# Ledger of designs, part 87: peptides against a protein of PDB entry 3PBP

Target 1, 203 residues: chain A of PDB entry 3PBP
Amino acid sequence: LNEKDLNLILNKSLVMYESLDSTTDVIVKRNVIKQLQFVSKLHENWNSRFGKVDIQKEYRLAKVQGPFTINPFPGELYDYTATNIATILIDNGQNEIVCVSFDDGSLILLFKDLEMSMSWDVDNYVYNNSLVLIERVKLQREIKSLITLPEQLGKLYVISDNIIQQVNFMSWASTLSKCINESDLNPLAGLKFESKLEDIATI
Target 2, 203 residues: chain A of PDB entry 3PBP as posed
Amino acid sequence: LNEKDLNLILNKSLVMYESLDSTTDVIVKRNVIKQLQFVSKLHENWNSRFGKVDIQKEYRLAKVQGPFTINPFPGELYDYTATNIATILIDNGQNEIVCVSFDDGSLILLFKDLEMSMSWDVDNYVYNNSLVLIERVKLQREIKSLITLPEQLGKLYVISDNIIQQVNFMSWASTLSKSINESDLNPLAGLKFESKLEDIATI

## One batch from the design tools (peptide; made by RFdiffusion4, then SolubleMPNN)

Design b2_p13_8_s2 (from b2_p13_8, 8 letters changed)
Fold by OpenDDE base, seed 4:
Structure b2_p13_8_s2 (fold): chain B 203 residues (1-203), chain A 13 residues (1-13)
Amino acid sequence: as target 1 above (203 residues)
Amino acid sequence: MDNVLEAVRRKIA
């Protein structure tokens, strides 16, 4: 995913949003709005993907149908609000993980299985899974910020009120990257998607 | 795992 793709997705999301009217199904309307919000937040934080990523206006994620959806979306998170979004590179190519934090202290790690720009190419509203849930990490703390470092692949830094923690998912991301780059699914067999959590510093 | 596997399959197809 690159900036051009994000712009395209954003534009398409806006067009979809503008197409909403009084006759639009309430669920569809809600989903489109949430999709737009997600893409917008991702776009807003694009330049900060290797630094502090904050969402000024938090929004509640829900199970969304249509293009640019998360599958499966943890039902427990329906009651909580997304607080931060970050993208983390897992190799020196184009493979990245999307991370979303919630105000319950959860992190979800997401895989983009389809090009997001393609997800919005359809004129009609269709169910499309563009993000797949890999792992939910429950930190059980108030997450203030997400930080990534360009020289550290597969690492996410989570800032709370009193501590900075590192989420390291290279234990599985290296294999994932290899599978993608080599077009070989075999290494995924038996792979555990369990990230390592480490306390880095107190605040 | 199954969802991720299928996702990767889609990605590499």
Scores: peptide ipSAE 0.466, ipTM 0.908, DockQ to the pose 0.528
Fold by OpenDDE base, seed 2:
Structure b2_p13_8_s2 (fold): chain B 203 residues (1-203), chain A 13 residues (1-13)
Amino acid sequence: as target 1 above (203 residues)
Amino acid sequence: MDNVLEAVRRKIA
């Protein structure tokens, strides 16, 4: 993540905001506004020289959507609480990955059959009965927020107390996308569902 | 992997 990336997402957020009108669903409108505010704050507090981002706590917190079912649910996470949820595009179509964070510092990446919108509203509960576990990533940090950049497929940014990390799962998501789009399961054979973790910036 | 495979199978079916 760099300043150009932040500018890009800011611009896109602005375009989305400008598209809002009186006929726009209230929930959609709220989400777009909150996203714009969040990105704007990120941009404002970006220090390109030091690679630091100062994010206000109010904008770092994401709310969990629910109820949803995960199959299989990792048994180890029964004792932990979900803290954030995000949806990440993996292609130019409609294929997406859902990510849920837990208070143990774990991320679970999930395959979904239905499209799920990103929610910034605590009261926006979406039920999904078709979530399948792909990967568990253990960060061992308190995860404050999950964010995605529209132009960066298969990338999730995780904000913790003092660092922003990138989770890149295109190593397997590209294959997954291909399988779905071509209706061919063969490329999934031998595929390792292992995402790459990289430190991006310090907070 | 098996779960993902089956999930994708269901989606493309």
Scores: peptide ipSAE 0.461, ipTM 0.909, DockQ to the pose 0.333
Fold by OpenDDE base, seed 5:
Structure b2_p13_8_s2 (fold): chain B 203 residues (1-203), chain A 13 residues (1-13)
Amino acid sequence: as target 1 above (203 residues)
Amino acid sequence: MDNVLEAVRRKIA
């Protein structure tokens, strides 16, 4: 049920908001607040008759400013700007995938081979975060928001102007998790890094 | 895929 999914996203946004504390980075706070506002507006504008949601552009999330290096960086994205970032857990052991969206509508899924630290201060950006490209998903949409639900491992919700879509990594992420946790590379052999895309709701 | 393999190798080392 599309409305059910929206409610879940809303709930997550509320939980994120409630998790904010004095130690939370200002930019993170702002993004969480904007996300909450955005999702709340989506919920408010949900049309049960048509299964549509109207999104106002004013509720767009702030663009990401995360410093990172990607290896390899997709050549096609060289001239494009990152717009959103999300971290998705793939297991209960805190293995995670980093997702970055670009203004060309691409979503890249990244693996952290090193510990990632984000700098939210533009003046103090250090581009030493090593991220390895796993997959590029070409959505060809203006991605407004990336949402994750902790109870849904390996799933990312992508909100654009006209659609909410789910990206499901678990086809490969479960194997990746296994490899990491067991320190065994063998299961990676022949693994296809192809996520599943599903429409959740039309906007 | 090779890059992912090497990345995982680095992580588990």
Scores: peptide ipSAE 0.474, ipTM 0.911, DockQ to the pose 0.346
Fold by OpenDDE base, seed 1:
Structure b2_p13_8_s2 (fold): chain B 203 residues (1-203), chain A 13 residues (1-13)
Amino acid sequence: as target 1 above (203 residues)
Amino acid sequence: MDNVLEAVRRKIA
């Protein structure tokens, strides 16, 4: 996920928010609000670090036809600010996990069931859960940066003040990848989404 | 887990 994607998501969230009315489903309302809060915090942090990037005019003028929601949104993170975002490949077929860090020292791992950009131009206006929470990892550290290496599938490196830690998803990501690629849901039964945390180096 | 299952279902549909 890059700044362009973030802006797109923000725009989608804003459009969805503006579309809320008395006829909107309660669950949808909640998800849209939480999504907006989440993305706004991401954007705020992003802007502070990298400067504000304007949303392309084409996207501002476009109506979101396939807006997305985050489900479930971790309520505990509502009061915290997102600090970093990274995308981790879990296979060579371009299946990805999105990771977001927060200033409470936690990471959330998210699954993208649909590409964010593709939902933008869908003819049918349907609220869709495009990001699904997989796991929350509590590091209890100030996270400075998230690093991924393309050659290391399912691995995230977390840099804090005094330590570099590796978060390894492969315990579940390999199964997830297999399920997707083979269109078989059976291996997901009983799967624990618990990543392995390992200290790599002191700083 | 159920949410992930449904997400994968959507992904492979």
Scores: peptide ipSAE 0.471, ipTM 0.909, DockQ to the pose 0.519

Design b2_p13_8_s3 (from b2_p13_8, 6 letters changed)
Fold by OpenDDE base, seed 1:
Structure b2_p13_8_s3 (fold): chain B 203 residues (1-203), chain A 13 residues (1-13)
Amino acid sequence: as target 1 above (203 residues)
Amino acid sequence: MDNVLNAVANKIK
């Protein structure tokens, strides 16, 4: 996301918020409000901490077409601000995991259940851009940046003050990919959504 | 767990 993209998402989230009325489903209202708060916090952090450069590369791959809702959103993260976002491919297809970092040192790994359509047309407003929480990883560090390597499926690199860490979620993402591609949910039964965290380098 | 299953089920449809 460049500042323009973030402003666009913010504006879209504002329009969504303004479209809420008394007839709107309570869940939808809550999700739109949460999204607006999330994007607003992201926007504030963008202006304060992140120079224009680093988030641009990852967001080009992140067809994070907002607006998106996170379900369930971890209650503990309501008091914290989102700092970074990344999209990680889990296969050679279109299956991706969205990762969001927070200023408490948490990472949330999210699954897109529906193709996020950037509907710019008010009439084609797809309310169902839901992101499902898969895993929360607590790093207990200030996350400066998230890096993905295009040839490394299911791997995220987290840069903190003095450490580069790898988050590897292929332990569950390979099964998830298989389930999607084969249209079989059975392999998800009993699957642990626990990523491997490894220190790569000390800076 | 149930939420992930439901999400994947929705994507497969």
Scores: peptide ipSAE 0.294, ipTM 0.866, DockQ to the pose 0.505
Fold by OpenDDE base, seed 2:
Structure b2_p13_8_s3 (fold): chain B 203 residues (1-203), chain A 13 residues (1-13)
Amino acid sequence: as target 1 above (203 residues)
Amino acid sequence: MDNVLNAVANKIK
């Protein structure tokens, strides 16, 4: 997450909050409010120096096991806890990939087909949470943070205890971007969703 | 693949 991404999420969360009315389901209201509170807290705790946001434990308990209808959700990840989340731009048209890390050292790369609302309370609460699993990257490391650079499309930096690794998914994300922007699904045929993992630095 | 295809299709709409 960079400051721009955080601002975007904040703005989206505000728009969602403003859309709430007396007819909105109580669970929806609660989740949108919690999302706005979470993002606002993230914004307050933004460390611009390191591009790091401290997610308080209370919000880490938002098991990304929420109904992100991550379709399909890897069954093996049901027993693991999400540790970090990041959004990565894949083009200048604001198409993005969501990345979630887990305590088993896995990264899942997710596509948002709809505007994301995070599930905060109910394990099965799905409200505009259409996230599709694209790829699972197994690092087998304790992931400390996820960093993105605005100038580096389709790249995610994963910080572990002793190493910084780059996940580069532009091999497929460029095609995905093209499909979205051109409204053409044909280029997805035969596309291999395999990211490149590279060691950048040892810490 | 089918899920990604469907998701992209939904986004294009």
Scores: peptide ipSAE 0.290, ipTM 0.866, DockQ to the pose 0.578
Fold by OpenDDE base, seed 4:
Structure b2_p13_8_s3 (fold): chain B 203 residues (1-203), chain A 13 residues (1-13)
Amino acid sequence: as target 1 above (203 residues)
Amino acid sequence: MDNVLNAVANKIK
């Protein structure tokens, strides 16, 4: 991610925001506004919060994918601003979870229901980049950074001022991966979407 | 749960 990349995402988010009218569904409006708030905050904190390396890959995906909607968006998060984004591989294929952090200390884990087509052309803007909420993890900390390790599937490292925590969602993501790869929904029945939180180090 | 099922169903199709 460079400044140019972030500006592109911001511009796409602004275009989508400007396309909203009185007839637009309230849920769609809220999702667009939240995306715009997220990108705006990322832009403001670009140099200070994000070490150059990790956010670059994730926003490249966001660049390609345009604005996203989250369904359902947690009502409690409407008053908060997104602070970080990460993509986490759940298998050796192309199945990924998107994680977004908020300034209330929440993490939301999101599933991409559609392959988000690269629309570089503003005129071919696909509005329906839907992300489905899987889980909300409440850390109640100021999240400074999200880190992923490519060799560690289904793991997210959350850096706050005083601690590094690991979020491990392989308890459900392994089943999710299996369902996708085998084209079988049955294993999702009764699955609990509860990630494990572990303290890794004190800073 | 239902939303995740629907999303995965859409991904599989």
Scores: peptide ipSAE 0.299, ipTM 0.867, DockQ to the pose 0.495
Fold by OpenDDE base, seed 5:
Structure b2_p13_8_s3 (fold): chain B 203 residues (1-203), chain A 13 residues (1-13)
Amino acid sequence: as target 1 above (203 residues)
Amino acid sequence: MDNVLNAVANKIK
């Protein structure tokens, strides 16, 4: 397997993902998504010169949930609908960032200020989710899926039309984690909540 | 920024 082969597999996996629709079998969807996540992880490891891929890890599919009370809610999003949600670990202490996508192509990164259980089961409706806005990332494209990779703290993969992008928010999430764990707010003073956006693959 | 600070403060509490 060389870089060219990996890119080809990634592109093929993305094409397969793009072919998924509401009529596609759930098992097929799950398998395609897992494959794409696996290949994406492999691609990242390739670029980082780390060759270790753990194949046995389960991948989560982000699903839409709500309603959310977001403070402050971006006024520009009042007319838009949430399309995807993901929860991303920022440390080993189970501190998490919630990411929600909107149909305007925005991503919002959110902090849970209250203890809440995120139910990934559609049947488990959780009402009154209070979330604090950390950052808004404007992608200006249709966001089809939000994917997290195992053991990748503070990273989110965004799948849209013909592109996979990585959102890396460890630039601020590491500080946030430290503040929480040490019960010290001082490191947050002057912190810029600016995530890095990188194109991983294009079709 | 202030909202994040307040949120973290609330969690620490």
Scores: peptide ipSAE 0.285, ipTM 0.864, DockQ to the pose 0.346

Design b2_p13_8_s4 (from b2_p13_8, 7 letters changed)
Fold by OpenDDE base, seed 3:
Structure b2_p13_8_s4 (fold): chain B 203 residues (1-203), chain A 13 residues (1-13)
Amino acid sequence: as target 1 above (203 residues)
Amino acid sequence: MDNVLEAVRKKIE
């Protein structure tokens, strides 16, 4: 995920928000609002860190179209600052998990390509939700940096308090990868989305 | 594991 991608997600979120009306499903409405709040906060933090970039892409208002499988973002994170962002490959087909760290010590693992979570219809063109929350990991430490290694699929290295921690999410990411590649989400049913966290070294 | 740690440390610097 880069600045351009973040701008794209922000624009999509804004369009979704603006499309809400009295006929919108309550759950959808809530999730769209929460998503917008999250993305807006993330975008603000990104701009403060890397400089402001103008939004270039335009989107149209769309009709809400079900069914919806949207997972809400944790509300408590709206009050905290996003500190780092990283993308981690989960397979050789370029499926990626997006990880965002917050100053409360939380990591959220997101998937950007679950296009099935929400659909909006504009003149027979479908716009989808851009991010889906998969897992939240609470480290309760100040996260200094997120490191990825191309040769290490489904592994994130977190630097905090002079400790290197490994987050390994291949226990579920391998299944997710398969589901995406085969266009079959059935194997996700009953899957536990719990990553393994371990200390691997000191700095 | 040692190679991984070295790679991670290099990215920290």
Scores: peptide ipSAE 0.379, ipTM 0.896, DockQ to the pose 0.021
Fold by OpenDDE base, seed 2:
Structure b2_p13_8_s4 (fold): chain B 203 residues (1-203), chain A 13 residues (1-13)
Amino acid sequence: as target 1 above (203 residues)
Amino acid sequence: MDNVLEAVRKKIE
């Protein structure tokens, strides 16, 4: 995930939000709002750390129609501030997991959704989630930094309270990688998305 | 593991 990608996600989420009306399904409405709130907050934090990214202000309105997949984000995280972001490679094909830390000690693991080219046509707008929540890991401590190593696929190193912790999510990420590369999501059915957390050293 | 730890430590701010 980079600044350009985040900008695109934000713009898409904004367009989706603006498409909501009184006839929109309650569940859809709620999910779109939550997604926008999440992405907006992420964007705000990104701007503070890495510089402001200009967003496209001119966009076409669309109306909500047809089925689309929107995964909700944990609502309780809206009360907290994102502190760090990292991308972790899960295979040699450059598939990546996005990790965001919050000041409550939570880590969320996200995947950029496989999206079609964004259409701004009102009658043919693509409604899908730009980021998919995979897992939330609650560390309940101050996260100071997120570290990745190129040679360590599917592993995130978290620095907090003078402790180095390894988050290993290859238990599910290997399957995810396979699904993406083969364009078949069936193997994800019933898969447990639970990463292994281990203290590996003190600082 | 030692090599990994060293690599991590080198990247610590």
Scores: peptide ipSAE 0.393, ipTM 0.899, DockQ to the pose 0.021
Fold by OpenDDE base, seed 1:
Structure b2_p13_8_s4 (fold): chain B 203 residues (1-203), chain A 13 residues (1-13)
Amino acid sequence: as target 1 above (203 residues)
Amino acid sequence: MDNVLEAVRKKIE
């Protein structure tokens, strides 16, 4: 609900990071670093950029399931700050895509997964909420807000200074939904993960 | 599209 809670998530990620040592598995190291980076970028822009999205919902999700790890995290975005987050339903079975915007005008579309991280120091397994990168959309404009509509499956509305754009990813999300629901990943082979971007109105 | 646009605009406000 507030920055304090986000700080808690950040601290949790930091604790994981601090647990890393020379004997830690390379994959675990990478995942923890990515997690920390993701949370840090969200934190940096919390007060100024979050507001006109269903951020509270996403925040609650992060609170419950966080910290998050993006895999793979786009290296180019290491230097940029996350500005907005939204969750978009892709079917009536409640499969969802997570979208994060960055201050370079990028949108990343992510799918929620679970990842197990091993902490050798405490000889314990830690479960992290993993976000798998599906697509990066570059808008080349400042993103003010992300809007979703309950009746519009697989559609994200991006608000910039003077334009409303629709991102429609049902071209691939419908297949993804089918794969998930049917427990068959074969249709994903060769699938093109390219969303349709369309200007729908001028503000 | 108009109804969608209206819904989007409403959320912007």
Scores: peptide ipSAE 0.391, ipTM 0.899, DockQ to the pose 0.022
Fold by OpenDDE base, seed 4:
Order: sequence, then C-alpha cells, then structure tokens
Structure b2_p13_8_s4 (fold): chain B 203 residues (1-203), chain A 13 residues (1-13)
Amino acid sequence: as target 1 above (203 residues)
Amino acid sequence: MDNVLEAVRKKIE
C-alpha cells in the first residue's frame, strides 16, 4: 500500500459508510464503521509529521483488495492512530498474517476471514473483506517500523527506540496454517494465541 | 542470528 492506495481505500470506505441505511444489516453497518475508523486512523498517521506509514511492498502482493474490516476492533485502540502495516508469510502456500501497529505501542495480528469476501467489483458490496483479530501485542514503546524477511516465516521485526525486537507467532501460526490448508478448524480449539517477544539488538 | 540482524539492518538503512 502506498498513499494512493490508502486514499483509495479511504474513499471506498467513505462510500460504503454513506451507503448505510435502515435496510442495511446491523453486522454490515458495524463492520463498515469499524473499517472507516481504522482507515481514517491510518490516514491520519500518514499525513502526520511523525512519518509515512511504511507499508512493505510485499503487501502489494497480498491480493487483499480493500475495503477490509477488522473484527473485532479493539475498542481501546479507537483513540489511537495506526502507524505501520506489514504482511508476514506463515507458510509456503501464501497464507499471510497482517500486522498493524498503533501509536500506543500496540500490535494487532490479523488474518483474512475465511468467508469469501465478494470482490468490490461486484455491485453487491454485502460481503466486505474482513480481517479477524488474532492477537494484540503490547510493546509499550513507539514503533518506528515493521520489517519482515521472506525467509523468516511467522516472524516480525519491530524497530523502536533503536531496539530491534522479534515477534515470533509460529507457536500458533503453524496450527493456523494447517487449519487453512486442510480446511479443518478443529485444531484451533484450545490454542493459545500468544506470540514470543525477544530483544535481538540495539541499533 | 547474525545473518538475520544484518538483513534487518540493511532494510532499516
């Protein structure tokens, strides 16, 4: 995503919001509102003096065509601004986790909803691309950038205050990958979605 | 680990 792409998503989100009426499903309304809120916060950060949201080029490869909704969106993050977005491969089959950072030091890990989202090219916008919240990681520091390495599956590198931290979520992502590939969600039952944080180096 | 750090540093610079 670049600024143009973000603007496009914002515009689409606005159009969707404006299309809400009394006949719109309550769930759809909620999702559209959440999406608009999320995208607006991203856009605010993009225009802020604190720097451009560094959306990794790899996100362009993710056919995640907006608009997307986050479900559930953490209520406490409503007052905060999204700062960075990254996509992380979890297997060789092109399954990806989307990570969004916020200015409170939070990371949210998201996965594309298994429900077939209709492409927005179809006049029936009833099914939005939805992202499911998997985990919130609180770093309690200013996140400057998110870095991924193609050869490092399920690992996110976070740069903050001259510290490089590794977020490793393969403890649950491997199971998630298996569930997706096998179309069986049973292994997710009882799974703890807790990523491992490790300080790697000082810059 | 050293290779990873180098790769990360290269992306930061």
Scores: peptide ipSAE 0.390, ipTM 0.899, DockQ to the pose 0.022

## One batch from the design tools (peptide; made by RFdiffusion4, then SolubleMPNN)

Design b2_p14_3_s1 (from b2_p14_3, 7 letters changed)
Fold by OpenDDE base, seed 5:
Structure b2_p14_3_s1 (fold): chain B 203 residues (1-203), chain A 14 residues (1-14)
Amino acid sequence: as target 1 above (203 residues)
Amino acid sequence: MEDIIKEAVARKIK
């Protein structure tokens, strides 16, 4: 994501929000609002904090088409501002996880797939949910940067003030990749979406 | 920064 892309997403989210009327399902309204809040916070942070991030953040959100909703969006994060975004490859087929950090030290891992959102959100009506929340990782640290290494599939490196941590989500991402590639989501049933955190180095 | 990470990772794998 560059600033332009973020602005575009924000604008789309606003348009979607404005399209809501009294006949719109409450769940849909909530999702749209959540999306807008998320994007707005991301935008806010982009303007305020990203100017300090010298790290070439490869924001490859190129495949997010149209208005997106995050489902479920963690309610706790409504009060927090997004700080960083990264895209992590999970396979050689260019399936990617989107990671967003927040100023509470949380990471959310997201996947861009409507089919998966439909599969995972059986209890939630999703009108247009392009981003599925897979996992929330609470680091409780000020996240300065998110770094990915192309040679490291399913790994995210989180840089804080004094530590580099690795988030490894290949435990579930390998299954996810398989499901996507095979167009079969059944193996995701019962899968634990728990990433491994490991301290890599102190800074 | 990437180099630092790569180095750190390399150290940990050893």
Scores: peptide ipSAE 0.216, ipTM 0.818, DockQ to the pose 0.020
Fold by OpenDDE base, seed 3:
Structure b2_p14_3_s1 (fold): chain B 203 residues (1-203), chain A 14 residues (1-14)
Amino acid sequence: as target 1 above (203 residues)
Amino acid sequence: MEDIIKEAVARKIK
C-alpha cells in the first residue's frame, strides 16, 4: 500500500462517514463507522497524521475498532493499494469477517484475533487489535465496491466494471464461528479456507 | 445498489 492510495481510501471512507445523518439506517451507520475505524487505523500505521478520527460517541459502540495489525500481511500486497473495506456477519452472535480489497484485484478475508474492541477513550485504551488473515481471493479485476446483504450470512458481493460476483465463504466460516463461540480451535485443523465465487450479474 | 443486487440474485435463483 502506498501512501497515496491509502489516502484515497481514507478520503472515501470519510466521505461516507460524513454522509451519515439521522435518517440513515442503523446498520448502515454501524458498517460505515467500522469501515472508517479500520481504514483510519490502517492509515495510522502508514502515517500517524490521520489515525485519530473523531467518531461521534453514538457510533463508538462498534465491535470492530482500530488500531489494527494484519498478521500475516501478504508481501505482494505491499506493492498494491487497498480500495474497499467491508464487514460480513457469519452468525447470529455478531461474529464478523473483515474484507479488504486491493487494486490488484485481491480480496483479503480477516477476523479479529482479540475479543475486546479497542476503546478510544484515553482511560481505557487498548494498544493492539490484531486481524488474522484467513484467505486471499484473487479476482484479477478492478474492484469498484463491496456490498453485503444483512439477510445473507457469509456472503460478499464484489462489483467491478462489468460484473457482480458473489464471494461465499460459509464453507469455512461456519466452522470458524463455532470455534469462536465455543472457544475451541480444534475444528480448524485441516479446514480448507477456500471461498466459492459465482457470477451474479453482468452490468 | 443493494436492491439491484437483490433483484439480480433473485433472478438467478429462479
Scores: peptide ipSAE 0.219, ipTM 0.819, DockQ to the pose 0.022
Fold by OpenDDE base, seed 4:
Structure b2_p14_3_s1 (fold): chain B 203 residues (1-203), chain A 14 residues (1-14)
Amino acid sequence: as target 1 above (203 residues)
Amino acid sequence: MEDIIKEAVARKIK
């Protein structure tokens, strides 16, 4: 994602925000506000020491359909700036986790509650672009990039200045995938959403 | 640089 693309998304989000009035549905208001907040935090990177936002092309294409919201959004992260976005396949059926990094070294792992669709038209906006927070992973490092490998399901590689770390969330993502594919949420009961961290290489 | 890192990661993890 380049600055121009991010500005476009920001502008669209602003337009939607400005269109809100007393008659606007509460869900729409919430989603637009959260969309604006999220995009604004991404935009702040262009004027910060982070400079670059790493967003995978596949996610970028989905994002331009907007708007989206994160539910719940961790309160403390409102004070921090999003730095990178990536999508990670969890199965061969194209189910994906969305990961967002922040300048505090946090990773949030998100799942699409509903399939995102084109919702830039205020009159046609529906509650179908929500991202559900699954897990927050605190790395406490400056995250330079997020990398995924198509052949590595449920694995995210986090690059910092001196180390590459693997985040493996298949411990829960495999169950999530099964639940989605079988339309049965029962296996999620009691599931621990805890990813495994491993150092892969020193840079 | 990102591409180089991606390739390096891919090589080390295979």
Scores: peptide ipSAE 0.177, ipTM 0.791, DockQ to the pose 0.021
Fold by OpenDDE base, seed 2:
Parts: sequence; C-alpha cells; structure tokens
Structure b2_p14_3_s1 (fold): chain B 203 residues (1-203), chain A 14 residues (1-14)
Amino acid sequence: as target 1 above (203 residues)
Amino acid sequence: MEDIIKEAVARKIK
C-alpha cells in the first residue's frame, strides 16, 4: 500500500458517503458509514506514522465492475490505532493483499486491487463496490512487526514479543487472484475467507 | 529479520 492507493480508497469511501440520501437502503448506508470511518481512521494513523498523505478530492460516483458482496469494515477498530502495514503478493502478476495491524491485536486483510479496478459511472452508480475488507484475524497480542517473504505467496509473518506466527491466506487468495486475473468475481461467491494461523517459532 | 524467519520456517517444515 502506498499513499496513492490510500488516497484512492479514501476518496472512494468519501464519494460513497456523499451519495447517501434518505432513500438509501439501511444496510448499504451502514456499510458505507463504517467503511468511511475506518478509512478515515486509517488515514489519520498513516499521516501520523508514515508521513502526510495529501488527499486528492474525487467526486465521481464509483462502482466496481464485478459482482461481489459488500464487506463492511469492522467499526470497532475505529477506536484502535493502526500499528503496522504490509503488502503481500498473492500471485506472480503482482496482485497484493494489504495487511494492517492494530494495537488491539487485530489484523485486517484488505484487497487494494479491487479498489484500483473501480469504474466511474455517474449514471449507473452501484453501492456494492466495497470488497476492501477480506478478513479480520484477532491475535490478541501486541504486534511488533509484519514481515513478508518474497518467495512465499500469500503468507504473512507476525512478530510479537516472544513468537513468530504465520498467517496463511492462500486458501482464499488463490481464488481471489484467479478472479482478478480473469475479471470474473463469481468464484468468490461462497468462498470462506479464513486464514490459517500457525506458530512458527518462539523468540 | 527475514533471515531469522526463513530459518525458523525451514526448521519447522523439516
């Protein structure tokens, strides 16, 4: 994840929020609000720890080209602070998952490529354009660092005070990769986004 | 740090 990607996600969330009105479905409204809150908090944390991100205001109505479900961000994470960020390759085509850790011990797995694949259509705006959050993993420990190995696709190593844990999300990331590369999101229907957590070493 | 992880992973897989 870089500043440009974060700005894109933020702008998208803002556009979605601004599109809400009294006729908007309650579920959609709730999801959009949660997303905006989360992204706003992430942006705040990013600015504080990683440097200032200049927001480029975009007011185009945006939609995602493929059919997928809205994955609302976990609203409870608004109260916590992001601590680390990592990008993990899921294929050789440079599709990536973004992982953000929080000080509550949570990991969120995000898919930036879906955000990058967004389309702008004022006339045919679809609220179902939020597959940003893929999974939340609760570790309930202080996360010190996130490490990736270039030769290991879809694996994230989480370092705490005394343990290295592996998060393996290839069970779903392989399908996601295929969907992106083929521009067909249908295989995501019914897919379980559950990563495998394994202890690697005590340190 | 990467080297440490690589070594740890290698040990676990064996």
Scores: peptide ipSAE 0.220, ipTM 0.823, DockQ to the pose 0.020

